# Peptides against a protein of PDB entry 8PQO, part 152

Target 1, 252 residues: chain A of PDB entry 8PQO
Amino acid sequence: VLLKEYRVILPVSVDEYQVGQLYSVAEASKNETGGGEGVEVLVNEPYEKDGEKGQYTHKIYHLQSKVPTFVRMLAPEGALNIHEKAWNAYPYCRTVITNEYMKEDFLIKIETWHKPDLGTQENVHKLEPEAWKHVEAVYIDIADRSQVLSKDYKAEEDPAKFKSIKTGRGPLGPNWKQELVNQKDCPYMCAYKLVTVKFKWWGLQNKVENFIHKQERRLFTNFHRQLFCWLDKWVDLTMDDIRRMEEETKRQ

## One batch from the design tools (peptide; made by RFdiffusion4, then SolubleMPNN)

Design b1_p22_5_s3 (from b1_p22_5, 16 letters changed)
Fold by OpenDDE base, seed 5:
Structure b1_p22_5_s3 (fold): chain B 252 residues (1-252), chain A 22 residues (1-22)
Amino acid sequence: as target 1 above (252 residues)
Amino acid sequence: KELTLKIVLGSILTYLNNSFSL
């Protein structure tokens, strides 16, 4: 088992981020081929647990149509099915990812707190001290081009080049996070993403767990660069606007 | 076993690359 807490600092408020995240998810999903094909929604209902209120979803991603025919023909039963269980109680979110073939031998858990700070809180997820001491804190800097793979780089999604017309935020220079402290009119937040990866396979556990973490870091980096660079597209939207957009998308 | 591992890892990666809600 390998745990890392990714801390993503953004020059947006926690309230703004809720809109921006939903918009960016929808926008990114439109850009991907195949859309929701192969996604089965088993559960979508409100939940209440331990004072936490939100929406619970259980989805199965059937990846048979997303792989080459020869892979589909050779795949063991359940190997191409990914289960996603999500508890959405913004500003808290939890997602649990499993695979039918691997059963208890594979888990990705992502727990996120969105806080109006600069990523300075320790153990925001309230782990036991013995567990917390094994968690690596990883800061993601959305302005740092060196954290982006060349194949993922787009100039229109570069926070170091982008300037928001509507808000005046950006471009983000090398010391932008330190400068935020002195900019009273610029909101900021941190997404604290505790990622737990378990891949129980003799001789390959550490290698695979580290590899999955690299993919998660890549995903978080690229997504939040997009979210910021799309600021002018979503900053004037309300949650009601987002809900209408989601309903319209479901009808298509 | 090696082939199965590759298929499973491929599935996980395919999911991760197409999931933006994480």
Scores: peptide ipSAE 0.616, ipTM 0.947, DockQ to the pose 0.712
Fold by OpenDDE base, seed 4:
Structure b1_p22_5_s3 (fold): chain B 252 residues (1-252), chain A 22 residues (1-22)
Amino acid sequence: as target 1 above (252 residues)
Amino acid sequence: KELTLKIVLGSILTYLNNSFSL
C-alpha cells in the first residue's frame, strides 16, 4: 500500500472550484472520444452518514470497446471492468476504484478535502498518527511547467501564460503563491487529495503502486491547469447553469 | 500471468485517462 497526499493550490475560492470542477469535467469528457460509452450507472442516490450528506454513485466502466479485439479475447473475466464508487459531499469527496478480476488485491481510494487555505493543514483527513507518518505530501504547482510532460503541454492550458479577463487573475509567475497572500481580493484554496493505492501482486506491488501514483499526479496536474485556464468560461456560471448543461448533455 | 497483468494495468490506465472527476 502506498499513500500520498497531493496538495493542489489554486487562486479560486472553494465555492468557485465547485463550479469549475464540474465544468472542467464536462469539458474534458467532451474532448475524449467515447467517454460515455460502456459506463453503467448502478446507483445514483443521496446518502447521509455520520453527519456527511451527499450523493452516492456506483458506476461500472466496461472497457471492452476501448481495447483491441485480441486483448478482449484474451482478457480474463472482469479484467476489463472497473468499478467506481463515489461519495460526493462537497467540499468533501471520496472515490473508491476497484477491478472485478483483482478483487481485494487492487484498490485506488481518493479522498479530497477542499479548504480555503494554502495547503498548510497537516492530516486534514484525520488519519491515525502511525498511518499519517507514512504519507508523502506532494505539492502540485499548476504554474510549474517542469511538472508537466512535454506530450501533455498545451500553451492554451499554461497558467504561466493565461490571464483571466473576467477576474484579472494570472498569469501565475514563479512566486504566485507567495504573492497571493498579499492580494486581499484574490481568493485561494487547496485541494487535499489523499490517494491510497493498493496492488497486491508478488514482486510487482511497489512498482505498480508507484506507477499508478505517477498517473494520478499527471491527471491532477493537467486537470487543474485546465480548470484554471478555463476560468473565464465557468466563473460566471451558477450551479443551476451546470445542472442544465449536464441535463442537456444527457439528452444528446 | 504477465499478459493478465498487462491487461489489468491497461484497463486501470484507460479508466484513469478518461476519469476527470477524481
Scores: peptide ipSAE 0.604, ipTM 0.945, DockQ to the pose 0.705
Fold by OpenDDE base, seed 3:
Formats: structure tokens, sequence, C-alpha cells
Structure b1_p22_5_s3 (fold): chain B 252 residues (1-252), chain A 22 residues (1-22)
């Protein structure tokens, strides 16, 4: 098992982020090959537990149509099925990812707190001390081009080049986080993403767990660069606007 | 076993690359 807490600092408020996240997910999904084909929604219901109130979803991603025929023919039962269980109680979110073939031998858990701070809180997820001491804190700097793979880099998604017309935020220079503290009119937040990866496979556990973490880090980096650079597209939207857009998209 | 591992990892990666709500 390998745990890392990714801390993504953004020059947006927690309230703004809720809109921006939903918009950016929708926008990024348009670029997906084959759209939502192969996604089965088993459960989509409200939940309330221990003061946490939100929406619970259970989805199965059937990837048979997303792989070449020869892969589908060679794949063991359940190998191409990914289960996603998500508890969305913004500003708290939890996602649990499993695979039918791997059963208990594979888990990705992503727990996120969105806080109006600069990533300074320790153990925001309230782990036991013995567990917390094994968590690596990883700061993601969305302005740092060196953290972006060349194949992922787009100039229009570079926070170091982007200037928001609507808010005046950006571009984000090398010291933007330090400068942010002195900017009274610029809100900020941190997404604390505790990622737990378990991959029990003899001789490969550490390699695969580290590999998955690298993919998660890449995903978080790219997504939040997009989210910020799309600020002018979503900052004036309300949650009701987002809900309407989601409904319209569902009808297409 | 190795082929199965590659298929499983491929499926995980495919999911992750198409999941932006994480």
Amino acid sequence: as target 1 above (252 residues)
Amino acid sequence: KELTLKIVLGSILTYLNNSFSL
C-alpha cells in the first residue's frame, strides 16, 4: 500500500472551485474517445452519514469497446471492468476504484478536502498517527512547467501564460503562491487529495503502486492547469447553470 | 500472468485517462 497526499493550491475560492471542477470535467470529457459508451450507472442516490451529506454513485466502466479486439479476446473475465464508487459531499469527496478481476488485490482510494488555505494543514484527513507518518505530502504547482510532460503541454493551458480577463488573475509567475498571500482580492484554496493505492501482485506491488501514483499526479496536474486556464469560461456560472448544462448534455 | 497484468494495467490507465472527476 502506498499513500500520498497531493496538495493542489489554486488562486480560486472553494466556492468557485465547485463550479470550475464540474465545468472542467464536462469540458475535458468532450475530448474522450467514444464518449460515455460502456459506462453503466448502478446507483445514483443521495446519502447522509455521520454529518456527511451528498450524492453517492456506483458506476461500472466496461472497457471492452475501448480496447482492440485481440485484447478483448485475451482478457480474463472482469479484467476490463472498473468499478467506481464515489461519495460527493463537496467540499469533501471520496472515490474508490476497483477491478473485478483483481478483487481485493487492487484499490485506488482518493479522498479530497477542499480548504480555503495554502496547503498548510497537516493530516486534514485525520489518519491515525502511525498511518499518517507513512504519507508523503506532494505539492503540485500548476505554474511549474517542469511538472508537465511535453506531450501534455499546451500553451493555452499554461497558467504561466494565462491572464484571466474577467478576474485579472494570472499569469502565475514562479513565486505566485508567495505573492498570493499579499493579494487581498485574490481568493485561494487547496485541494488535499489523499490517494491510497493498493496493488497486491508478487514482485510488482511497489512498481505498480508508484506507477499509478505517477498517473494520478499527472492527471491532477493537467486537470488543474485546465481548470485555472478555463477560469473565464466558468467563473460567472452558477451551480444552477452547471446543472442546466449537465441536463442539456445528457439530452444530446 | 504477465499478459493479464498488462491488460489490467491498461484498463486502469484507460479509466484514469478518461476520468477527470477524481
Scores: peptide ipSAE 0.617, ipTM 0.948, DockQ to the pose 0.723
Fold by OpenDDE base, seed 1:
Structure b1_p22_5_s3 (fold): chain B 252 residues (1-252), chain A 22 residues (1-22)
Amino acid sequence: as target 1 above (252 residues)
Amino acid sequence: KELTLKIVLGSILTYLNNSFSL
């Protein structure tokens, strides 16, 4: 098991981020081939547990159509099915990812707190001290081009070049986080993403767990660069606007 | 076993690359 806490600092408020995240997820999903094809929604319902109230979703991603025919023919039963269980109680979210073939031998858990700070809180997920001492804190800087793979780089998604017309935010220079503290009118937040990866396979646990973390870091970096650079597209939207857009998308 | 591992890892990566809600 390998735990890392990714801290993504953004020049947006916690309330703004809720809209921006939903918009950016929808927009990014449109850019991918096949959209929601092969996604089965088993459960989508409100939940209440231990004072936490939110929306619970259980989805199955059937990846049979996303792989070559020869892979599908060689795949053991359940190997191409990914289960996603999500508890969305913004500003807290939890997602648990499993695979039918691996059963208990594979887990990705992503727990996110969105806080109106600069990533300075320690153990925001309230782990036991013994567990917390093994968590690596990883700061993601959305303005740092060196953290972006050349194949993922787009100039229109570069926070160091982008300037929001609607808000005046950006471009983000090398010291943008330090400068943000002095800008009383610019909101900021940190997404604290505790990622737990378990991959129990003899001799390959650490290699695979580290590899998955590398992919998660890449995903978080690219997504939040997009979210910021799309600020002018979503900043004037309300949660009701987002809900209407989601309903319209479900009807297509 | 190696082939199965590659298929499973490929599935996980395919999911992660297409899952923007995480």
Scores: peptide ipSAE 0.600, ipTM 0.943, DockQ to the pose 0.707

Design b1_p22_5_s4 (from b1_p22_5, 17 letters changed)
Fold by OpenDDE base, seed 2:
Structure b1_p22_5_s4 (fold): chain B 252 residues (1-252), chain A 22 residues (1-22)
Amino acid sequence: as target 1 above (252 residues)
Amino acid sequence: KELTLEIVLGSILTYLNSHFSL
């Protein structure tokens, strides 16, 4: 098991981020070929547990059409069926990813707190001290081009170049986080993403767990760069606007 | 075998990124 807490600081409010996240997910989904093909929604319902209120979803991703033919031919039964269980109680979210073939030997858990701070809270997920001591804290700087793979780099998604017309935010210079403290009118938040990865195959555990974390970091970096650079597209949208967009996207 | 697994996992995670609330 490998745990890392990714801390993504953004010059947006916690409330703004909720809109921006949903918008950016919707845009990313539109760019994927086949739309919602291969996604089975088993459950989508409100939940209440221990004072946490939100939306619970259980989805199955059938990836047989999304992988190369040779992978499909070599994959054992159930290996390309990914279960996602998600508890969305924004500003808290939990996602649990499992696989039918690997059962308890595979887990990706992503627990996110969105806080109106600069990533300074320790153990925001309230882990036991013995568990917390094994968590690596990883800061993602969306302005740092060195954290972006050359193949993923787009100039239109570069926070160091982008300036929001609607908000005046950006471009994000090398010291943007420090400067933000002095900008009373600029909101900020941190997404604390505790990622737990388990891959219990002998001889491959460390390699695969590290690989998954590398991919998650890449995904988080690119996503939040997009989210910020798309600020002018979503900042004036309401949650109701987003819901309408999601419904329209599901019908296409 | 390892490369195949990485390709599979990479494809899965990339696909999931478009659908997961990250």
Scores: peptide ipSAE 0.263, ipTM 0.857, DockQ to the pose 0.474; fails the geometry check
Fold by OpenDDE base, seed 4:
Structure b1_p22_5_s4 (fold): chain B 252 residues (1-252), chain A 22 residues (1-22)
Amino acid sequence: as target 1 above (252 residues)
Amino acid sequence: KELTLEIVLGSILTYLNSHFSL
């Protein structure tokens, strides 16, 4: 098992982020070929547990059409079916990813707290002290081009070049986080993403767990760069606007 | 075998990220 806490600081409020996240997910879905194809929604219901209120979803992702033909031909039954269980109680979210073939030998868990701070809270997920000692804290700087793979880099998604016309935020210089503290009118937040990865195959555990973390870091970096650079597209949207967009997208 | 596993895992994570905020 390998645990890392990714801390993503953004020059947006916790409330703004909720809109921006939903918009950016919807936009990313449109950019992927076959958006919605191969997604089976088993459960989508409100939940209440231990004072936490939110939306629970259970989805199956059928990836047979999303992998190369040779992978599909060699994959055992259930290996390309991914179960996602999600508890969305924004500003808290939990996602659990499992695979039908791997069963208990594969787990990705992502627990996210969105806090109105600069990533300064320790153990925001309230792990036991012994468990917390094994968590690496990883800061993602959306302005740092060195954290972006050359193949993923787009100039239109570069926070160091982007300036929001609607909000005046950006471009994000090398010291943007320090400068933000002095800008009373600019909101900020941190997404604390505790990622737990388990892959129990003899001889491959460490390699695969590290690979998954590398991919998650890449995805989080690219997603939040997009979210910020799309600020002018979503900052004036309401949650009702997002819901309408999602409904329109489901009808296509 | 290892490359195949990386391709599968990479595809899974990319696909999930496009359909849900991880």
Scores: peptide ipSAE 0.288, ipTM 0.863, DockQ to the pose 0.448
Fold by OpenDDE base, seed 3:
Structure b1_p22_5_s4 (fold): chain B 252 residues (1-252), chain A 22 residues (1-22)
Amino acid sequence: as target 1 above (252 residues)
Amino acid sequence: KELTLEIVLGSILTYLNSHFSL
């Protein structure tokens, strides 16, 4: 098991982020070939538990059409079926990813708190001390080009070049986080993403767990760079506007 | 085998990111 807490600081409010996140997910979905094809929604219902109120979803991702033919031919039964259970109670979210073939030997859990701070809270997920001491805190700087793979880099998604016309935010220079503290009119938040990865396969555990974390870090970096650089596209949208866009995207 | 696993896992995570707010 490998745990890391990714801390993504953004020059947006927690309330703004809710809109921006949903917009950015919708835009990312449009860029995927076949859209929602191969996604089976088993459950989509409101939940309330321990004062947490939100939406629970259980989805199966059938990846048979999304992988190369040779992978499909070699994959064991159930290996290309991914279960996602998600509890979305913004500003808290939890996602649990499992695989039918691997069962208890594979787990990705992503627990996110969105806080109106600069990533300064320790153990925001309230882990036991013994568990917390094994968590690596990883700061993601969306303005740091060195954290972006050359193949993922786009100039239009570079926070160091982008300036929001609607908000005046950006570009984000090398010291943008320090400067942000002195900018009274610029909101900020941190997404605290505790990622738990379990891949219990002899000889491959550490390699695969580290690989998954590397991919998660890459995804979080790229996603939040997009989210910020798309600020002018979503900052004036309401949650109702987002819901309408999601419905339109599902029909495509 | 390892390369195949990396391709699969990478594609899964990318696909999930496009369909859920990870």
Scores: peptide ipSAE 0.288, ipTM 0.863, DockQ to the pose 0.439
Fold by OpenDDE base, seed 1:
Structure b1_p22_5_s4 (fold): chain B 252 residues (1-252), chain A 22 residues (1-22)
Amino acid sequence: as target 1 above (252 residues)
Amino acid sequence: KELTLEIVLGSILTYLNSHFSL
């Protein structure tokens, strides 16, 4: 098992981020071939547990049409069926990813707190002290081009070049996080993403767990760069606007 | 075998991130 806490600082409020996240997910989904094809929604219901109130979803991703033919031919039965269980109680979210073939030997858990701070809280997920000692804290800087792979780089998604017309935020210079503390009128938040990866296969555990973390870091970096650079597209949207967009996307 | 697994996992994670809030 390998745990890392990714801390993504953004020049947006916790309330703004809720809209921006949903918009950016919907926009990213439109860019993928086949849209929602191969996604089965088993459960979508409100939940209440231990004072946490939110929406629970259980989805199955049937990836047989989304992988190369050679992968499909070599994959065991159930290996291309991914289960996602999500508890969305914004500003808290938990996602648990499992696989039908690997069962208990594969787990990705992503627990996210969205806080109105600069990533300064330690153990925000309230792990036991012994477990917390094994968590690496990883800061993602959305303005740092060196954290972006050349193949993923787009100039229109570069926070160091983008300026929001609607909010006046950006471009983000090298010291933007330090300058943000002095800008009383600019909201800020940190997404604290505790990622737990388990891949129990003899001889491959460490390699695969590290690979998954490398991919998650890449995905979080690119996603939040997009979210910020799309600020003018979503900042004026309401949650009701987002719900309408999601309903329209489900009909396509 | 290892390369095949990395390709599969990378594709899965990319797909999930594009369709879902991780």
Scores: peptide ipSAE 0.287, ipTM 0.863, DockQ to the pose 0.441

Design b1_p22_6_s1 (from b1_p22_6, 11 letters changed)
Fold by OpenDDE base, seed 2:
Order: structure tokens, then sequence, then C-alpha cells
Structure b1_p22_6_s1 (fold): chain B 252 residues (1-252), chain A 22 residues (1-22)
């Protein structure tokens, strides 16, 4: 098991982020060819548990159409089905990813707290001390180009170049986070993403777990760069606007 | 969470690893 807490600082409020996240997810999905293909939504309903109130989703990603024929032929039953269970009780979110074939030998868990701070809270997920001591804190700086793979880099999604017309935020210079505290009119938040990766196969555990973390980090980095650079597209939207957009998309 | 395509890609990467080292 490999645990890392990714801390993504953004020059947006927690309330703004809720809109921006939903917008950016939808936009990113639209930009991907074949996005949503092979996705089965089993459950999408409100939940309330232990004082946590939010939306629960259970999705199955069927990868049969996404892999070559020889992979389909060799894959054990259930191996090409990925289950995603998500509890969205913003500002807290939890996602659990499992595989039918791997069962308990495979787990990706992503737990996120969105806090109105600069990533300074320790153990925001309230792990036991013994567990917390094994968690690596990883800061993602959306303005740091060195954290972006060359193949992922787009100038239009570079926070170091983007200037929001609507808010005046950006571009984000090298010390933007430090300067942010002196900008009383600019909100900020941190997404604390505790990622737990389990791949219990002897000889491959460390390699696969590290690989998954690299992919998650890459995803978080690129996504939040997009979220910020798309600020002018979503900052004036309300949650009701987002809900309407989602409903309209479902009807199409 | 994140776009479905991202998780699909992750799944594909995992399968590639499994085929290579499994």
Amino acid sequence: as target 1 above (252 residues)
Amino acid sequence: GFPESVYLDLGLFLFELLLKYG
C-alpha cells in the first residue's frame, strides 16, 4: 500500500471550486474522443451517513471496447470491468476504484478535503498517527511548468500565462502562493487529496503502486491547470447553472 | 470525480502492465 497526500493550491474559493470542478470535468470529458463510452451508471442517488450528506454514484467502466482483441481474449472474467464508487459530500469527496478480477488485491482510494487555506493543515483526513507517518505530502504547483510533461503542455492551459479577464487573477508567477496572502481580494483554497493505492501482487506491488500515483499526480496537475485557465468560462456560473447544463447534456 | 476517459486510460495502462509483467 502506498499513500500520498497531494495538496493542490488554487487562487479560487472553496465555493468557486465546486462550480469550476464540475465545469472542468464536463469540459474535459467533451474534449476526449470516446469519453463516456463503456460507462455504466448503476447508482446515482443522494446519501446520508454518519452526518455526511451528499451524492453517491456507482459506475462501471467496461474496457472491452478499449483494449485490443488479444487482450480481451486473454483477460480473465471481470478483469476489464472497473468499478468506481464515489461519495460527493462537497467539500469532502471520496472515490473508490476497484476491479472485479483483482478483488481486494487492487484498490485506488481518493479522499479529498477542500479547505480555505494554503495547504498548511496536517492530517486533515484524520488518519491514525501510525498511518499518517507513512503518508508523503506532495505539493502540486499549477504554475510550475516543470511539473508538466511536455506532451501534456498547452500554452492555453498554462497558469503562468493566463490572465482572467473577469476576476483579474493571474498570471501566476513563481511566488504566486506567497504573494496570495497579501492579496486580500483574491480567495484561495487547497484540495487535500489523500490517495491510497493498493496492488497486492508479489514483485509488482511497488512498481504498479508508484505508476498509479504518477498517473494520479499527472491527472491532478493537468486538471487543475485547466480549471484555473478556464476560470472565465465558469466563474459566473452558479451550481444551478451547472445542474441545468448536466441535465441538458443527459438529454442529448 | 474526474472525466470517465481518464479512468479508462488508467485502466488501459494497468492492463498493459499486467500483460507485460503478469
Scores: peptide ipSAE 0.038, ipTM 0.723, DockQ to the pose 0.613
Fold by OpenDDE base, seed 1:
Structure b1_p22_6_s1 (fold): chain B 252 residues (1-252), chain A 22 residues (1-22)
Amino acid sequence: as target 1 above (252 residues)
Amino acid sequence: GFPESVYLDLGLFLFELLLKYG
């Protein structure tokens, strides 16, 4: 088991991020080849548990249509079905990813707190002290080009070049986080993403767990760069606008 | 959630591991 807490600082408010995240997820999904194909929504309902209220979703990603025929023929039963269970009680979110074939031997858990700070809180997810000692804190800087793979880089998604017309935010220089503290009119937040990866296969645990963390880090970096650079597209949207967009995406 | 590409890449990688070491 490998745990890392990714801290993503953004020049947006916690309330703004709720809209921006939903918009950016929808937009990113549209840009993917075969977006939505093979996704089955089993459950989408409100929940209440232990004082936490939110929306629960259970999705299955069927990969059979996305792999070559020979892969599909050789794959064990359930190996190409990924389950995503998500509890969205914003500003707290939890996602659990499992595979039907691997069962308890595979787990990706992502627990996120969105806080109006600069990533200064320790153990925001309230882990036991002994468990917290084994968590690496990883700061993601959306303005740092060195954290972006060359193949992922797009100039239109570079926070160091982007300036929001609607809000005046950006571009983000090398010291943007330090400067943000002195800019009373610019909101800021941190997404604290505790990622737990379990891959219980003798001799491969560390290799696979580290690989998954690298992919998650890459995803979080690119996604939040997009979210910021798309600020003018979503900052004036309401939650009703987002819901309409989601419904339109489901129809395609 | 996040873009589906992550799940596809993970699924393919997992399958490759299963074929090699399963």
Scores: peptide ipSAE 0.037, ipTM 0.722, DockQ to the pose 0.748
Fold by OpenDDE base, seed 4:
Structure b1_p22_6_s1 (fold): chain B 252 residues (1-252), chain A 22 residues (1-22)
Amino acid sequence: as target 1 above (252 residues)
Amino acid sequence: GFPESVYLDLGLFLFELLLKYG
């Protein structure tokens, strides 16, 4: 098991981020080839548990159409089905990813707290001290080009170049986080993303767990760069606007 | 949440690893 807490600081408020996240997820999905093909939504409903209220989703990602025929023919039953269960109680969210074939031998859990700070809180997810000492804190700086793979880099998604017309935020220079503290009118937040990766296959555990973390970090970096650079597209939207957009998308 | 394609890609990669090393 490998745990890391990714801390993503953004020059947006917690309330703004809720809209921006939903917009950016939708937009990024549209930009991807194949869209939601192979995704089955089993459950999408409100939930209430232990005082937590939110939206629960259960999706299955069917990979059968995404692999070569010979792989599909040789794959064990359930091996090409990825389950995603998500509890979205913003500003808290939990996602659990599993595979039917691997069962308990494979787990990706992503737990996120969105806080109006600069990533300074320790153990925001309230782990036991013994568990917390094994968590690596990883800071993602969306303005740091060196954290972006060359193949992922796009100038239009570079926070160091982007200037929001609507908000006046950006571009984000090398010391943008420090400068943010001195800007009274600029909100900020941190997404604390605790990622737990378990891959219980002898000889492959460390390799695969580290690989998954590398992919998650890459994803978080690129996504939040997009989210910020798309600020002018979503900052004036309401949650009702987002819901309407989602419903319109479902009708297509 | 993140774009659904991300998890599809991750799933494909994991499966490829399983085929190679499993």
Scores: peptide ipSAE 0.089, ipTM 0.768, DockQ to the pose 0.622
Fold by OpenDDE base, seed 3:
Structure b1_p22_6_s1 (fold): chain B 252 residues (1-252), chain A 22 residues (1-22)
Amino acid sequence: as target 1 above (252 residues)
Amino acid sequence: GFPESVYLDLGLFLFELLLKYG
C-alpha cells in the first residue's frame, strides 16, 4: 500500500471550485474521443451517512471497446471492468476504484478535502499516527511547467500565460503563491487529495503502485491547470447552471 | 470523477501487466 497526499493550491475560493470542478470534468470528458462510451451508471442517488450528506455514484467503465482486439481476447473475465464508487459531499469527496478481476488485491482510493487555506494543514483526513507517518505530502504547483509532460503541454492551458478577463487573476508567475498571500482580494484554496493505492501482486506491488501515483499526479496537475485556465468560462456559472448543463448533456 | 482517458491509461497498463505476469 502506498499513500500520498497531493496538495493542490488554487487562486479560487472553495465555493468557486465546486462549479469549476464540475464544469472542467464535463469539458475534459467532451474532449476525449469516444467520451461516455463504455461508461455504465449503476447508481446515482443522494446519500446521508454519519453526518455526511451528498451524492453517491457507482459507475462501471467497460474497457472492451477501448482496448485492442487482442487484449480483449486475452483479458481474463472482469479484467476490463473498472468500478468507480464516489461519494460527493463537497467540500469532502471520496472515490474508490476497483477491478472485478483483481478483487481485493487492487484498490485506488482518493479522498479529498477542499479547504480555504494554502495547504498548511497536517493530517486533514485524520489518519492514525502510524498511518500518517507513512504519507508523503506532495505539493502540486499548477504554474510550474516542469511538472508537466511535454506531450501534455498546451499553451492555452498554461497558468503562467493565462489572464482571466472576468476576475483579473493570473498569469501565475514563479512566486504566485507567495504573492497571493499579499493579495487580499484574491481567494485561495487547497485541495487535499489523499490517494491510497493498493496493488497486492508479488513482485509488482511497488512498481504498479508508484506508476498509479505517477498517473494520478499527472491527472491532477493537468486537470487543475485546465480548471484555472477555463476560469472565465465557469466563474459566472451557478450550481444550478451546472445542473442544467448536465441534464442537457444527458439528453443528447 | 475524472476524464475517462485516465482510466484507459491505467487500464491498459494494468492489463499489459496481467497479460505478462498473470
Scores: peptide ipSAE 0.037, ipTM 0.720, DockQ to the pose 0.699

